# Designs tried in a protein design run: peptides against a protein of PDB entry 1Y0J. Part 40

Target 1, 39 residues: chain A of PDB entry 1Y0J
Amino acid sequence: EARECVNCGATATPLWRRDRTGHYLCNACGLYHKMNGQN

## One batch from the design tools (peptide; made by RFdiffusion4, then SolubleMPNN)

Design b2_p20_3_s3 (from b2_p20_3, 6 letters changed)
Fold by OpenDDE base, seed 4:
Formats: C-alpha cells, sequence, structure tokens
Structure b2_p20_3_s3 (fold): chain B 39 residues (1-39), chain A 20 residues (1-20)
C-alpha cells in the first residue's frame, strides 16, 4: 500500500494528515494548511 | 485531534499502518 500527499506529492512523512475533504497530506503540508487556511 | 478521542485513535491507526 502507498499514499501520496495531494499537495506536494510526497510519499513519506512523519505523520499523515487529512484535509477537510478527506484527502491525505504529509505532516508539513497539513500543518501549513492549518496555519494558513489554504495550500 | 488531541481534543477528539475518535480522531486521535484514527490518526494513531494510520501511523501504525504506514509509518512504523
Amino acid sequence: as target 1 above (39 residues)
Amino acid sequence: LSRSPELREEAERIYREYLE
């Protein structure tokens, strides 16, 4: 099984997150979204 | 996530499956 961040395309991360619509984000992009409200 | 037991458990499950 594999997973990819819908924002940056990363396939590895310390922690997988999800956006409000359920798409997977790497930890960095997830935190970025949370802090800024968008990509 | 920290304030929602259900979401915390889901996150932990995902971590174990993909990141250990």
Scores: peptide ipSAE 0.037, ipTM 0.480, DockQ to the pose 0.037
Fold by OpenDDE base, seed 5:
Structure b2_p20_3_s3 (fold): chain B 39 residues (1-39), chain A 20 residues (1-20)
Amino acid sequence: as target 1 above (39 residues)
Amino acid sequence: LSRSPELREEAERIYREYLE
């Protein structure tokens, strides 16, 4: 089984991230969401 | 939390490069 980014569907990334609800994100999507999120 | 415009721009560049 292959992990995939819940945002863009990518199955490969230099670094897997997770959002606050536990969803897996690729590095790029994770950074984008982190920087644009409300904290 | 406060956001850095520079960090936001860097994240967006990485995002675009990865998804292109």
Scores: peptide ipSAE 0.047, ipTM 0.476, DockQ to the pose 0.165; fails the geometry check
Fold by OpenDDE base, seed 1:
Structure b2_p20_3_s3 (fold): chain B 39 residues (1-39), chain A 20 residues (1-20)
Amino acid sequence: as target 1 above (39 residues)
Amino acid sequence: LSRSPELREEAERIYREYLE
């Protein structure tokens, strides 16, 4: 696989997340979005 | 993700399946 965070472009992360529309986020960006009400 | 158990569970599944 060659997954990429749709927010920051990271290709490696301790945990892949997904936003409410199903796009992949790295752990850090997923948490950021969660804190801002996106996940 | 905190408001979407389905998304959280899917993310965790994807992590376990493709990453260590």
Scores: peptide ipSAE 0.046, ipTM 0.519, DockQ to the pose 0.071; fails the geometry check
Fold by OpenDDE base, seed 3:
Structure b2_p20_3_s3 (fold): chain B 39 residues (1-39), chain A 20 residues (1-20)
Amino acid sequence: as target 1 above (39 residues)
Amino acid sequence: LSRSPELREEAERIYREYLE
C-alpha cells in the first residue's frame, strides 16, 4: 500500500491532491497542474 | 478561466521545491 504521485512518482507529500480524473498527485504537482490547467 | 499570476507563481515555486 504505497501511494505514488502519478506525475513525479513521489510517495510522500504534505498533502495529497487529485486531478480531474481522480489520479493522485503530490501537493506540488497538484498545484502546478491546477494553475497551468486549461480551465 | 484566467488564473492569478501570483497563484501560478507560487505553485511553480512549490513544484520546484519538491521535484528534482
Scores: peptide ipSAE 0.051, ipTM 0.479, DockQ to the pose 0.161; fails the geometry check

Design b2_p20_3_s4 (from b2_p20_3, 8 letters changed)
Fold by OpenDDE base, seed 5:
Structure b2_p20_3_s4 (fold): chain B 39 residues (1-39), chain A 20 residues (1-20)
Amino acid sequence: as target 1 above (39 residues)
Amino acid sequence: LSRSPELREEARRIYAEYQA
C-alpha cells in the first residue's frame, strides 16, 4: 500500500508530516493543520 | 479539514496546484 495524506489523499509530497495522533499528512496539509488547528 | 470531504478535496486541489 502506498502512503497517503489522511487529509487530501495525496500519495507524494516533498515532505511527509504527521499530526498529533500520528496520521501522515503531506507537507501542504500538515502546514495547514499546524496553522489552523483541527479541521 | 480531515473531518470534511469537501475541505479535503479543496486541500487536494490546492496541493496539486502548487506541487505541479
Scores: peptide ipSAE 0.054, ipTM 0.541, DockQ to the pose 0.347; fails the geometry check
Fold by OpenDDE base, seed 3:
Structure b2_p20_3_s4 (fold): chain B 39 residues (1-39), chain A 20 residues (1-20)
Amino acid sequence: as target 1 above (39 residues)
Amino acid sequence: LSRSPELREEARRIYAEYQA
C-alpha cells in the first residue's frame, strides 16, 4: 500500500505530517492546515 | 481542508507549486 495525503492525494512529499485526528498530510497541506485550522 | 473540496484543491495547487 502507498500512503496518500488525505487532502490532495499526493503519494510523495519531502515531509509527512499529521493533523489533529491523526490523518496523514503532505508537507504543504500540513502547513496549510496548521495555519488555517481544521478543514 | 480534507472536508472541503475547495480547500483541498487549493492545497493541491500549493503542493504542486512547491514540488516543482
Scores: peptide ipSAE 0.057, ipTM 0.543, DockQ to the pose 0.421; fails the geometry check
Fold by OpenDDE base, seed 1:
Structure b2_p20_3_s4 (fold): chain B 39 residues (1-39), chain A 20 residues (1-20)
Amino acid sequence: as target 1 above (39 residues)
Amino acid sequence: LSRSPELREEARRIYAEYQA
C-alpha cells in the first residue's frame, strides 16, 4: 500500500512526482531527473 | 542537487511552482 520512490526508495516526501514513464519519484529525485534528463 | 548551489536554487524555484 505504501508508495516509494523508484529511484531512492524513499517512502515520504513533500511532493510525489512521476517520471516520463509514470514511475513515482520523491520530490528530490523528480527534480533531479527533470534537470538532468535521466539518472 | 545538494552539492550544487545553482541546482539547489533551481530546484527551489521549480518546487515553488508546484505548491498551492
Scores: peptide ipSAE 0.034, ipTM 0.451, DockQ to the pose 0.147
Fold by OpenDDE base, seed 4:
Structure b2_p20_3_s4 (fold): chain B 39 residues (1-39), chain A 20 residues (1-20)
Amino acid sequence: as target 1 above (39 residues)
Amino acid sequence: LSRSPELREEARRIYAEYQA
């Protein structure tokens, strides 16, 4: 099973990130989450 | 964003656009 971004569903990213509760996010969605506090 | 299918799709499109 492939990892996927919990927001957009992407399965590939230059950098996997995680939100404060440990869910995986692609780099783009993770940056948005960091900037705005949530996805 | 993750709670809305529409917003998730929008995020996917934005992500794809900015991928090198």
Scores: peptide ipSAE 0.052, ipTM 0.536, DockQ to the pose 0.337; fails the geometry check

Design b2_p20_4_s1 (from b2_p20_4, 16 letters changed)
Fold by OpenDDE base, seed 5:
Structure b2_p20_4_s1 (fold): chain B 39 residues (1-39), chain A 20 residues (1-20)
Amino acid sequence: as target 1 above (39 residues)
Amino acid sequence: MEEEQKAQLEAYYAEVEKLK
């Protein structure tokens, strides 16, 4: 049941996001990617 | 709106501000 951010490895976040291929990102990493287009 | 959704929305905007 444990989910993990594919970018930073975080297992907890206020909001789970997903990238274009369906991988899960924590809220921070998802927003960072959206704003900068890079890790 | 569910409390969980409110918390997520609040966290979303807080995170955006941190990234600016």
Scores: peptide ipSAE 0.027, ipTM 0.412, DockQ to the pose 0.038
Fold by OpenDDE base, seed 3:
Structure b2_p20_4_s1 (fold): chain B 39 residues (1-39), chain A 20 residues (1-20)
Amino acid sequence: as target 1 above (39 residues)
Amino acid sequence: MEEEQKAQLEAYYAEVEKLK
């Protein structure tokens, strides 16, 4: 399936993550959000 | 952990193990 990171728009990542409301994030953005207390 | 994330990590782990 095709999907994209809601933060940066990336369509490929080593690991897809999801935020608290179910939006998909690439691994990098997911970790970024976590580090900043936004995920 | 999200089920999809868990599956991806397990698959990644298995792939890495094959390279050892």
Scores: peptide ipSAE 0.048, ipTM 0.443, DockQ to the pose 0.027
Fold by OpenDDE base, seed 1:
Structure b2_p20_4_s1 (fold): chain B 39 residues (1-39), chain A 20 residues (1-20)
Amino acid sequence: as target 1 above (39 residues)
Amino acid sequence: MEEEQKAQLEAYYAEVEKLK
């Protein structure tokens, strides 16, 4: 399936993450959001 | 947790452990 990070648009990542509302984030963006209280 | 994410998470941690 086709999946994209809702933050940066990446289509591939070592680990897909998800925010509180279920939107997909690449690993990097997921970690960034978590560190900033957004994921 | 989505099954795909769970599998990726397990693989990720396994890889990290190998590098330690």
Scores: peptide ipSAE 0.043, ipTM 0.456, DockQ to the pose 0.033
Fold by OpenDDE base, seed 4:
Structure b2_p20_4_s1 (fold): chain B 39 residues (1-39), chain A 20 residues (1-20)
Amino acid sequence: as target 1 above (39 residues)
Amino acid sequence: MEEEQKAQLEAYYAEVEKLK
């Protein structure tokens, strides 16, 4: 499948994450959102 | 949770445990 991070557009990551609405985030962006509680 | 996501979390956990 062609998965893409909705935040930065990355197509590869060691761990895919998902936001509260179900959109995919790369590990880095997912952690950023978790740590800061914001985009 | 998608099976793919579950598998990734399990692999990630295993990797973290090895590094402790």
Scores: peptide ipSAE 0.039, ipTM 0.440, DockQ to the pose 0.033

Design b2_p20_4_s2 (from b2_p20_4, 14 letters changed)
Fold by OpenDDE base, seed 1:
Structure b2_p20_4_s2 (fold): chain B 39 residues (1-39), chain A 20 residues (1-20)
Amino acid sequence: as target 1 above (39 residues)
Amino acid sequence: SARAQQEQRAAYYALLRELA
């Protein structure tokens, strides 16, 4: 099966990240949420 | 909230992956 970003649903990214609850985020969403503190 | 929506999406995607 394919991994998906829990924020945008993307299945491909240069770098998988995780939020504080352990959910997978694509690189773009991970950086966005890191910059904004919370989602 | 955005967090609540993300948690719901996470649950949905997890279910889809388990069924795939």
Scores: peptide ipSAE 0.071, ipTM 0.529, DockQ to the pose 0.112; fails the geometry check
Fold by OpenDDE base, seed 3:
Structure b2_p20_4_s2 (fold): chain B 39 residues (1-39), chain A 20 residues (1-20)
Amino acid sequence: as target 1 above (39 residues)
Amino acid sequence: SARAQQEQRAAYYALLRELA
């Protein structure tokens, strides 16, 4: 089972991030949510 | 809300992984 970003479904990223509930996000989605305060 | 939508999306992807 490959890890997937819960926002976009990406299976590969330079850096895996996590939201406050522990769900994995790719680097891009993690930064997007952090900057917009919507995660 | 964005959070609720993300939680539903997370559940969807989790299910997809289990079926794969």
Scores: peptide ipSAE 0.081, ipTM 0.551, DockQ to the pose 0.113
Fold by OpenDDE base, seed 4:
Structure b2_p20_4_s2 (fold): chain B 39 residues (1-39), chain A 20 residues (1-20)
Amino acid sequence: as target 1 above (39 residues)
Amino acid sequence: SARAQQEQRAAYYALLRELA
């Protein structure tokens, strides 16, 4: 099974992050969410 | 909301992975 970023669908990233509910985010989306807060 | 949409996408992808 391949992991995907729940925000953009990316399947590869230098660093996997997780949102507050535990879903995986690629590094870029994780940083975006961190900088912009809840959306 | 964007959050709700993302949660729906997350659930959708999780379901796809379970079915694959």
Scores: peptide ipSAE 0.075, ipTM 0.538, DockQ to the pose 0.065
Fold by OpenDDE base, seed 5:
Structure b2_p20_4_s2 (fold): chain B 39 residues (1-39), chain A 20 residues (1-20)
Amino acid sequence: as target 1 above (39 residues)
Amino acid sequence: SARAQQEQRAAYYALLRELA
């Protein structure tokens, strides 16, 4: 199984990030969520 | 809420991976 961003479904990213509950986010979505705080 | 939407997206993509 390929890893996917739980926000946008992307399967490739320069850097995998994780949210507070441990779900994987692509770099772009991780930065977006970090900037916007609690979502 | 945004959190609920994210959780549903997470569940959706997890399901997609299981079906792949």
Scores: peptide ipSAE 0.079, ipTM 0.547, DockQ to the pose 0.112

Design b2_p20_4_s3 (from b2_p20_4, 8 letters changed)
Fold by OpenDDE base, seed 1:
Structure b2_p20_4_s3 (fold): chain B 39 residues (1-39), chain A 20 residues (1-20)
Amino acid sequence: as target 1 above (39 residues)
Amino acid sequence: RAAEEAAQRAAYYELLAKQR
């Protein structure tokens, strides 16, 4: 099994991020949500 | 409020995970 971004489903990313509840996000989605107050 | 928002986000992501 492989980790995947809960937002976009990506399974590969230069940097894995996590939101405040511990869900994994790819780098791009993590930055997007951070800028929108969701990470 | 922050805790409530976090709970809402968690529920949303859990739903997305189940849909995949």
Scores: peptide ipSAE 0.082, ipTM 0.564, DockQ to the pose 0.076
Fold by OpenDDE base, seed 3:
Structure b2_p20_4_s3 (fold): chain B 39 residues (1-39), chain A 20 residues (1-20)
Amino acid sequence: as target 1 above (39 residues)
Amino acid sequence: RAAEEAAQRAAYYELLAKQR
């Protein structure tokens, strides 16, 4: 199976990241999530 | 959390739209 960003659905990224609960995020979405915290 | 995730998705798509 192919990995995809849980935020935008992207299947390719320069760097895969993970949120605090372990979900996979592309680099861009991961950085956005980090900057805005959690709610 | 759901609202925050929705906002993050929207921000990403806005960026994609600007690239076109």
Scores: peptide ipSAE 0.100, ipTM 0.605, DockQ to the pose 0.047; fails the geometry check
Fold by OpenDDE base, seed 2:
Structure b2_p20_4_s3 (fold): chain B 39 residues (1-39), chain A 20 residues (1-20)
Amino acid sequence: as target 1 above (39 residues)
Amino acid sequence: RAAEEAAQRAAYYELLAKQR
């Protein structure tokens, strides 16, 4: 029930991000996802 | 193709979420 990053499973992060499809990502994975999407 | 790649990424994350 606790929010977790769908990529790495982290349950805590300085900033929660969401991808275009609505999945929650930790800050690190969110930035990674964003970067890969722009590649 | 960009849309297809995005769909693939979304599917990947959905699978990861279910795997947890």
Scores: peptide ipSAE 0.086, ipTM 0.555, DockQ to the pose 0.070
Fold by OpenDDE base, seed 4:
Structure b2_p20_4_s3 (fold): chain B 39 residues (1-39), chain A 20 residues (1-20)
Amino acid sequence: as target 1 above (39 residues)
Amino acid sequence: RAAEEAAQRAAYYELLAKQR
């Protein structure tokens, strides 16, 4: 099984991020949620 | 409240993950 972004399901990203609860986000989704106060 | 919010966020993301 491959790691996947919990937001968009992507399995590849230049940089894996994690939310405050430890769930993995791709770089794009991590930045999106950060900017919108959702991460 | 921070703990409640964290729990809600975790539950939400777990549901999203399981939908795939």
Scores: peptide ipSAE 0.078, ipTM 0.545, DockQ to the pose 0.078

Design b2_p20_4_s4 (from b2_p20_4, 13 letters changed)
Fold by OpenDDE base, seed 4:
Structure b2_p20_4_s4 (fold): chain B 39 residues (1-39), chain A 20 residues (1-20)
Amino acid sequence: as target 1 above (39 residues)
Amino acid sequence: MRARQEAERAAYYELKRRLA
């Protein structure tokens, strides 16, 4: 099973992040989510 | 709408992980 960002589907990222409910996000989507509260 | 869309996407990936 290859990990994927639940927002954009990316399978590679400099840093895997997790949203408030524990879902994996790529670094870019994670930062966006953190700044705006949603992807 | 965005929240619902995100939840649906999350559910899709959660299912995918369970089947992997």
Scores: peptide ipSAE 0.071, ipTM 0.558, DockQ to the pose 0.115
Fold by OpenDDE base, seed 1:
Structure b2_p20_4_s4 (fold): chain B 39 residues (1-39), chain A 20 residues (1-20)
Amino acid sequence: as target 1 above (39 residues)
Amino acid sequence: MRARQEAERAAYYELKRRLA
């Protein structure tokens, strides 16, 4: 199973991020969640 | 309570991954 963003399902990203609970997010979703407090 | 909230969040993310 390839890694994928738990928010958008992307399987490729310039930088993998993690939320405070350890779930993987693509760079875009990680930044979005950080800025907007989502998920 | 925090543990339950975290478990619910994890379950939500797992479901999303399964459906992607």
Scores: peptide ipSAE 0.053, ipTM 0.506, DockQ to the pose 0.084
Fold by OpenDDE base, seed 3:
Structure b2_p20_4_s4 (fold): chain B 39 residues (1-39), chain A 20 residues (1-20)
Amino acid sequence: as target 1 above (39 residues)
Amino acid sequence: MRARQEAERAAYYELKRRLA
């Protein structure tokens, strides 16, 4: 089974992150969410 | 609106990856 970024659907990333509710995000989307506080 | 916004963000990050 493969992990997917819940925002962009990417299946590969240099670093998997998680949002405040525990959903997996690729590095890029995770950084965006961290900076903006929301999806 | 939610679906649209999610699609826009997905497209944004896909583009960023292609340009990187």
Scores: peptide ipSAE 0.065, ipTM 0.590, DockQ to the pose 0.050
Fold by OpenDDE base, seed 2:
Structure b2_p20_4_s4 (fold): chain B 39 residues (1-39), chain A 20 residues (1-20)
Amino acid sequence: as target 1 above (39 residues)
Amino acid sequence: MRARQEAERAAYYELKRRLA
């Protein structure tokens, strides 16, 4: 079972991040959420 | 709300992984 970004569905990323509820985000989506103050 | 959408997507992906 491969991990997937809850935002875009990506299964590969240089760095896995997590939102405020603990769900996994790829690096790109995590940075996007961080910049926009949304998790 | 974005948080709710992500929670729903997470549930979808979790189900998808369980069925894979």
Scores: peptide ipSAE 0.079, ipTM 0.576, DockQ to the pose 0.112

Design b2_p20_6_s1 (from b2_p20_6, 10 letters changed)
Fold by OpenDDE base, seed 4:
Structure b2_p20_6_s1 (fold): chain B 39 residues (1-39), chain A 20 residues (1-20)
Amino acid sequence: as target 1 above (39 residues)
Amino acid sequence: PPPFRPASEEERAAFREWLA
């Protein structure tokens, strides 16, 4: 499927996350989004 | 589906290679 982070485009991460609307984010971007309310 | 999923061994290997 070649999943990729919708924010940074990374195709590999130790943990895939999803935002409130279902978009895939790498671990780093997901945490940043969660902590800051934006990416 | 759940908000997160642990990466597979293949995905983790790709990540390690990316960091190298």
Scores: peptide ipSAE 0.072, ipTM 0.511, DockQ to the pose 0.050
Fold by OpenDDE base, seed 3:
Structure b2_p20_6_s1 (fold): chain B 39 residues (1-39), chain A 20 residues (1-20)
Amino acid sequence: as target 1 above (39 residues)
Amino acid sequence: PPPFRPASEEERAAFREWLA
């Protein structure tokens, strides 16, 4: 499997997250998105 | 699918390699 963060393009992360629309985000981008509501 | 998923062993290995 080769997943990619839809925001930064990272292919590796300690924890995969999903935004409210179901897109995959790395941990860092996911946390940022959660805190700010946007990328 | 759940909103969060811990990285697999392979993904974690790739992450460690990325950090090195």
Scores: peptide ipSAE 0.093, ipTM 0.551, DockQ to the pose 0.049
Fold by OpenDDE base, seed 1:
Structure b2_p20_6_s1 (fold): chain B 39 residues (1-39), chain A 20 residues (1-20)
Amino acid sequence: as target 1 above (39 residues)
Amino acid sequence: PPPFRPASEEERAAFREWLA
């Protein structure tokens, strides 16, 4: 299985996150999204 | 699935390589 961050396309991250709508985000993008409410 | 999950060993290895 190959997962990609829906925001930056990264395929590797120390922690996979998921937003409220269910999109998978790398750790960095997930944190950014959480803080700003958008990718 | 839960809102987050730890990276698998393969993913962590890929990340380490990415950082190098």
Scores: peptide ipSAE 0.095, ipTM 0.558, DockQ to the pose 0.050
Fold by OpenDDE base, seed 5:
Structure b2_p20_6_s1 (fold): chain B 39 residues (1-39), chain A 20 residues (1-20)
Amino acid sequence: as target 1 above (39 residues)
Amino acid sequence: PPPFRPASEEERAAFREWLA
C-alpha cells in the first residue's frame, strides 16, 4: 500500500492518522491539525 | 475505521531510509 499525507505529502510516517473528515495525515500533521483545527 | 494505525513494515523501512 502507498499512502500520502494530504497536508505535507509525506509517504512515510511512524503513525498514520485520520482527521475528523477521514483524510489521512502523517503523525506530525495529524497532531498539528488536532491541536489547531487546521493545517 | 480507527483514527490511526501503526506504520507497516514497508512504511517504517521507507521512513528509516528517509531519516538516514
Scores: peptide ipSAE 0.062, ipTM 0.511, DockQ to the pose 0.049

Design b2_p20_6_s2 (from b2_p20_6, 10 letters changed)
Fold by OpenDDE base, seed 2:
Structure b2_p20_6_s2 (fold): chain B 39 residues (1-39), chain A 20 residues (1-20)
Amino acid sequence: as target 1 above (39 residues)
Amino acid sequence: EPPYRPASEEEREAFRKWLA
Protein backbone atom coordinates (compact mmCIF):
# COMPACT_ATOMS: atom_id res chain seq x y z
CA GLU B 1 0.00 0.00 0.00
CA ALA B 2 1.01 3.60 -0.55
CA ARG B 3 1.00 6.18 2.21
CA GLU B 4 2.98 9.38 2.47
CA CYS B 5 3.64 11.86 5.26
CA VAL B 6 1.95 15.13 4.29
CA ASN B 7 4.77 17.07 5.91
CA CYS B 8 8.02 15.44 4.77
CA GLY B 9 6.87 12.95 2.16
CA ALA B 10 8.24 9.93 4.00
CA THR B 11 6.74 6.62 2.89
CA ALA B 12 8.13 4.51 5.71
CA THR B 13 7.82 5.01 9.45
CA PRO B 14 7.37 2.75 12.48
CA LEU B 15 4.21 4.65 13.43
CA TRP B 16 1.68 6.60 11.38
CA ARG B 17 0.05 9.57 13.07
CA ARG B 18 -2.82 11.74 11.88
CA ASP B 19 -3.30 15.49 12.21
CA ARG B 20 -6.53 17.24 13.21
CA THR B 21 -7.70 17.32 9.61
CA GLY B 22 -7.11 13.61 9.16
CA HIS B 23 -3.94 13.77 7.09
CA TYR B 24 -1.15 11.28 7.74
CA LEU B 25 2.15 12.19 9.32
CA CYS B 26 5.17 9.99 9.96
CA ASN B 27 6.05 9.48 13.61
CA ALA B 28 8.78 12.13 13.60
CA CYS B 29 6.65 14.84 12.00
CA GLY B 30 3.70 13.96 14.18
CA LEU B 31 5.82 14.43 17.27
CA TYR B 32 7.26 17.67 15.91
CA HIS B 33 3.81 19.11 15.28
CA LYS B 34 2.66 17.98 18.69
CA MET B 35 5.61 19.68 20.37
CA ASN B 36 4.89 22.91 18.50
CA GLY B 37 1.13 22.81 19.03
CA GLN B 38 0.43 22.43 15.34
CA ASN B 39 -1.44 19.15 15.42
CA GLU A 1 -2.15 14.12 20.78
CA PRO A 2 -3.20 13.08 17.29
CA PRO A 3 -4.51 9.56 16.66
CA TYR A 4 -2.07 6.97 15.39
CA ARG A 5 -1.74 3.41 14.21
CA PRO A 6 1.27 1.11 14.19
CA ALA A 7 2.82 0.57 10.79
CA SER A 8 1.90 -2.66 9.03
CA GLU A 9 4.52 -5.37 8.67
CA GLU A 10 5.03 -4.21 5.12
CA GLU A 11 5.60 -0.62 6.23
CA ARG A 12 7.91 -1.68 9.06
CA GLU A 13 9.96 -3.81 6.70
CA ALA A 14 10.20 -0.91 4.28
CA PHE A 15 11.41 1.24 7.16
CA ARG A 16 14.07 -1.28 8.15
CA LYS A 17 15.28 -1.51 4.58
CA TRP A 18 15.33 2.27 4.37
CA LEU A 19 17.53 2.47 7.47
CA ALA A 20 19.94 -0.20 6.24
Scores: peptide ipSAE 0.114, ipTM 0.579, DockQ to the pose 0.046
Fold by OpenDDE base, seed 1:
Structure b2_p20_6_s2 (fold): chain B 39 residues (1-39), chain A 20 residues (1-20)
Amino acid sequence: as target 1 above (39 residues)
Amino acid sequence: EPPYRPASEEEREAFRKWLA
């Protein structure tokens, strides 16, 4: 099962996050979206 | 705040290699 960040396409991350719609984000993108109120 | 899941051993290893 190769997961991919829907934002940047990364397949490797220390922590998988999900956005409000359930899409998977790498840790970095997840935090970015959180800071911008999208997480 | 949406949920999160710690990376599996495989994912962690892939990340470590990515950083190298």
Scores: peptide ipSAE 0.261, ipTM 0.731, DockQ to the pose 0.046
Fold by OpenDDE base, seed 3:
Structure b2_p20_6_s2 (fold): chain B 39 residues (1-39), chain A 20 residues (1-20)
Amino acid sequence: as target 1 above (39 residues)
Amino acid sequence: EPPYRPASEEEREAFRKWLA
């Protein structure tokens, strides 16, 4: 499978996260969204 | 589906190559 972060486009990360809408985010973007609630 | 999933061995290897 080929997964891509919907925010930054990264295809590699140590941990895949999922936002409220179910889209996949790399660990960094997922944590950023969790802390700020927006881009 | 859980809110997070650790990368598979294949994905982790890709990450290592990305960092190199």
Scores: peptide ipSAE 0.295, ipTM 0.751, DockQ to the pose 0.047
Fold by OpenDDE base, seed 5:
Structure b2_p20_6_s2 (fold): chain B 39 residues (1-39), chain A 20 residues (1-20)
Amino acid sequence: as target 1 above (39 residues)
Amino acid sequence: EPPYRPASEEEREAFRKWLA
């Protein structure tokens, strides 16, 4: 299966994260959302 | 805090290629 960041569309990242609704985010987007209180 | 999963070796290699 191929995973894709729901925010930026990236298909490769050193660490996959998942938001509170279950959507996958690349590490960068996940950290960004965490910093801005979105996760 | 959202859960996370370390990338597999295949995903890590794909990332390295992406950065190149």
Scores: peptide ipSAE 0.252, ipTM 0.727, DockQ to the pose 0.046

Design b2_p20_6_s3 (from b2_p20_6, 14 letters changed)
Fold by OpenDDE base, seed 4:
Parts: sequence; C-alpha cells; structure tokens
Structure b2_p20_6_s3 (fold): chain B 39 residues (1-39), chain A 20 residues (1-20)
Amino acid sequence: as target 1 above (39 residues)
Amino acid sequence: EPPFEPATEEQREEFRRWME
C-alpha cells in the first residue's frame, strides 16, 4: 500500500496535506485548492 | 471552517528544508 494524492495521483510530495473529509493531497494540490476555495 | 488541516510546525520546517 502507498499513499496517493486524491487529485493528481502523486505518490511523493515534500508535504502531505489532508482535506476536511480526510483525503490526502500533495502539497501542490492542497495549496491550489486552499487558495481557490475548492474542496 | 478551513478546507484543509494546517501543517504542523515540524511539517513546515521539513518542507522548508526540502525546498533549499
């Protein structure tokens, strides 16, 4: 088993983030959605 | 309610080192 960003499928990132429902996001996708108000 | 859980201080420091 390996962790994957639910948005882009990346399996490696300098910083893992989590959305309000518990899904994992890579740093890039997390920042993008945070800045644009998207879940 | 924020959309994402914020990174801990330790996580932010690791990210900073990664970007160096």
Scores: peptide ipSAE 0.084, ipTM 0.550, DockQ to the pose 0.043
Fold by OpenDDE base, seed 5:
Structure b2_p20_6_s3 (fold): chain B 39 residues (1-39), chain A 20 residues (1-20)
Amino acid sequence: as target 1 above (39 residues)
Amino acid sequence: EPPFEPATEEQREEFRRWME
Protein backbone atom coordinates (compact mmCIF):
# COMPACT_ATOMS: atom_id res chain seq x y z
CA GLU B 1 0.00 0.00 0.00
CA ALA B 2 0.99 3.59 -0.58
CA ARG B 3 0.12 6.27 1.91
CA GLU B 4 1.25 9.77 2.67
CA CYS B 5 1.27 12.05 5.67
CA VAL B 6 -1.78 14.28 5.48
CA ASN B 7 0.31 17.15 6.82
CA CYS B 8 3.60 17.09 4.92
CA GLY B 9 3.04 14.52 2.20
CA ALA B 10 5.88 12.24 3.25
CA THR B 11 5.49 8.68 2.00
CA ALA B 12 7.98 7.04 4.35
CA THR B 13 8.49 7.26 8.08
CA PRO B 14 9.90 5.13 10.90
CA LEU B 15 6.47 5.18 12.55
CA TRP B 16 3.09 5.97 11.08
CA ARG B 17 0.81 7.73 13.49
CA ARG B 18 -2.94 8.02 13.25
CA ASP B 19 -5.15 10.78 14.55
CA ARG B 20 -8.52 10.26 16.18
CA THR B 21 -10.30 10.52 12.84
CA GLY B 22 -8.04 7.98 11.19
CA HIS B 23 -5.80 10.25 9.14
CA TYR B 24 -2.18 9.19 8.81
CA LEU B 25 0.71 11.35 9.94
CA CYS B 26 4.40 10.67 9.71
CA ASN B 27 6.22 10.36 13.02
CA ALA B 28 7.66 13.86 12.82
CA CYS B 29 4.34 15.56 12.15
CA GLY B 30 2.61 13.46 14.76
CA LEU B 31 5.13 14.48 17.39
CA TYR B 32 4.92 18.10 16.33
CA HIS B 33 1.17 18.21 16.76
CA LYS B 34 1.35 16.30 20.01
CA MET B 35 3.87 18.76 21.43
CA ASN B 36 1.77 21.70 20.33
CA GLY B 37 -1.29 20.37 22.11
CA GLN B 38 -3.45 19.59 19.12
CA ASN B 39 -6.10 16.95 19.51
CA GLU A 1 -8.14 11.55 24.99
CA PRO A 2 -4.86 11.26 23.14
CA PRO A 3 -4.55 12.98 19.76
CA PHE A 4 -3.17 9.85 18.13
CA GLU A 5 -3.76 6.16 18.42
CA PRO A 6 -1.01 4.53 20.43
CA ALA A 7 1.56 2.51 18.54
CA THR A 8 1.57 -1.23 18.89
CA GLU A 9 4.64 -2.91 20.30
CA GLU A 10 5.48 -4.12 16.82
CA GLN A 11 5.33 -0.58 15.46
CA ARG A 12 7.56 0.67 18.27
CA GLU A 13 10.07 -2.05 17.48
CA GLU A 14 10.06 -1.08 13.81
CA PHE A 15 10.67 2.53 14.80
CA ARG A 16 13.57 1.51 17.02
CA ARG A 17 15.16 -0.49 14.22
CA TRP A 18 14.73 2.41 11.81
CA MET A 19 16.54 4.79 14.13
CA GLU A 20 19.48 2.47 14.77
Scores: peptide ipSAE 0.070, ipTM 0.531, DockQ to the pose 0.042
Fold by OpenDDE base, seed 2:
Structure b2_p20_6_s3 (fold): chain B 39 residues (1-39), chain A 20 residues (1-20)
Amino acid sequence: as target 1 above (39 residues)
Amino acid sequence: EPPFEPATEEQREEFRRWME
């Protein structure tokens, strides 16, 4: 299975995250958006 | 409402192995 981080385009990460709409984020971008996003 | 779905157990395990 191949996927890309919808934020930075990375194709590899130690931990994939997924936003509320199901889009995949790499771990780094996920953490960034977790800290800066709305909840 | 969390902005992200929690990682699956498989993803967490993969992460753990990656960090070894």
Scores: peptide ipSAE 0.073, ipTM 0.541, DockQ to the pose 0.041; fails the geometry check
Fold by OpenDDE base, seed 3:
Structure b2_p20_6_s3 (fold): chain B 39 residues (1-39), chain A 20 residues (1-20)
Amino acid sequence: as target 1 above (39 residues)
Amino acid sequence: EPPFEPATEEQREEFRRWME
C-alpha cells in the first residue's frame, strides 16, 4: 500500500484507522485522538 | 456516532497477528 498517517506521517501500522471524513490514521494516532475527543 | 470507522474483522485479525 501507499498510504500515510495524516497526523504523524507513519507509512506502516498494524491497524489503519479512518476518521469520519475518510482520512487515514495509524493505530496509535487514531487511539490518541479517540481518547482525547479529537479528530 | 464514533469519530472513527470501526475496524473490520479482517483488520482486527491482521492486527492480532502483527502483535504476536
Scores: peptide ipSAE 0.076, ipTM 0.538, DockQ to the pose 0.041

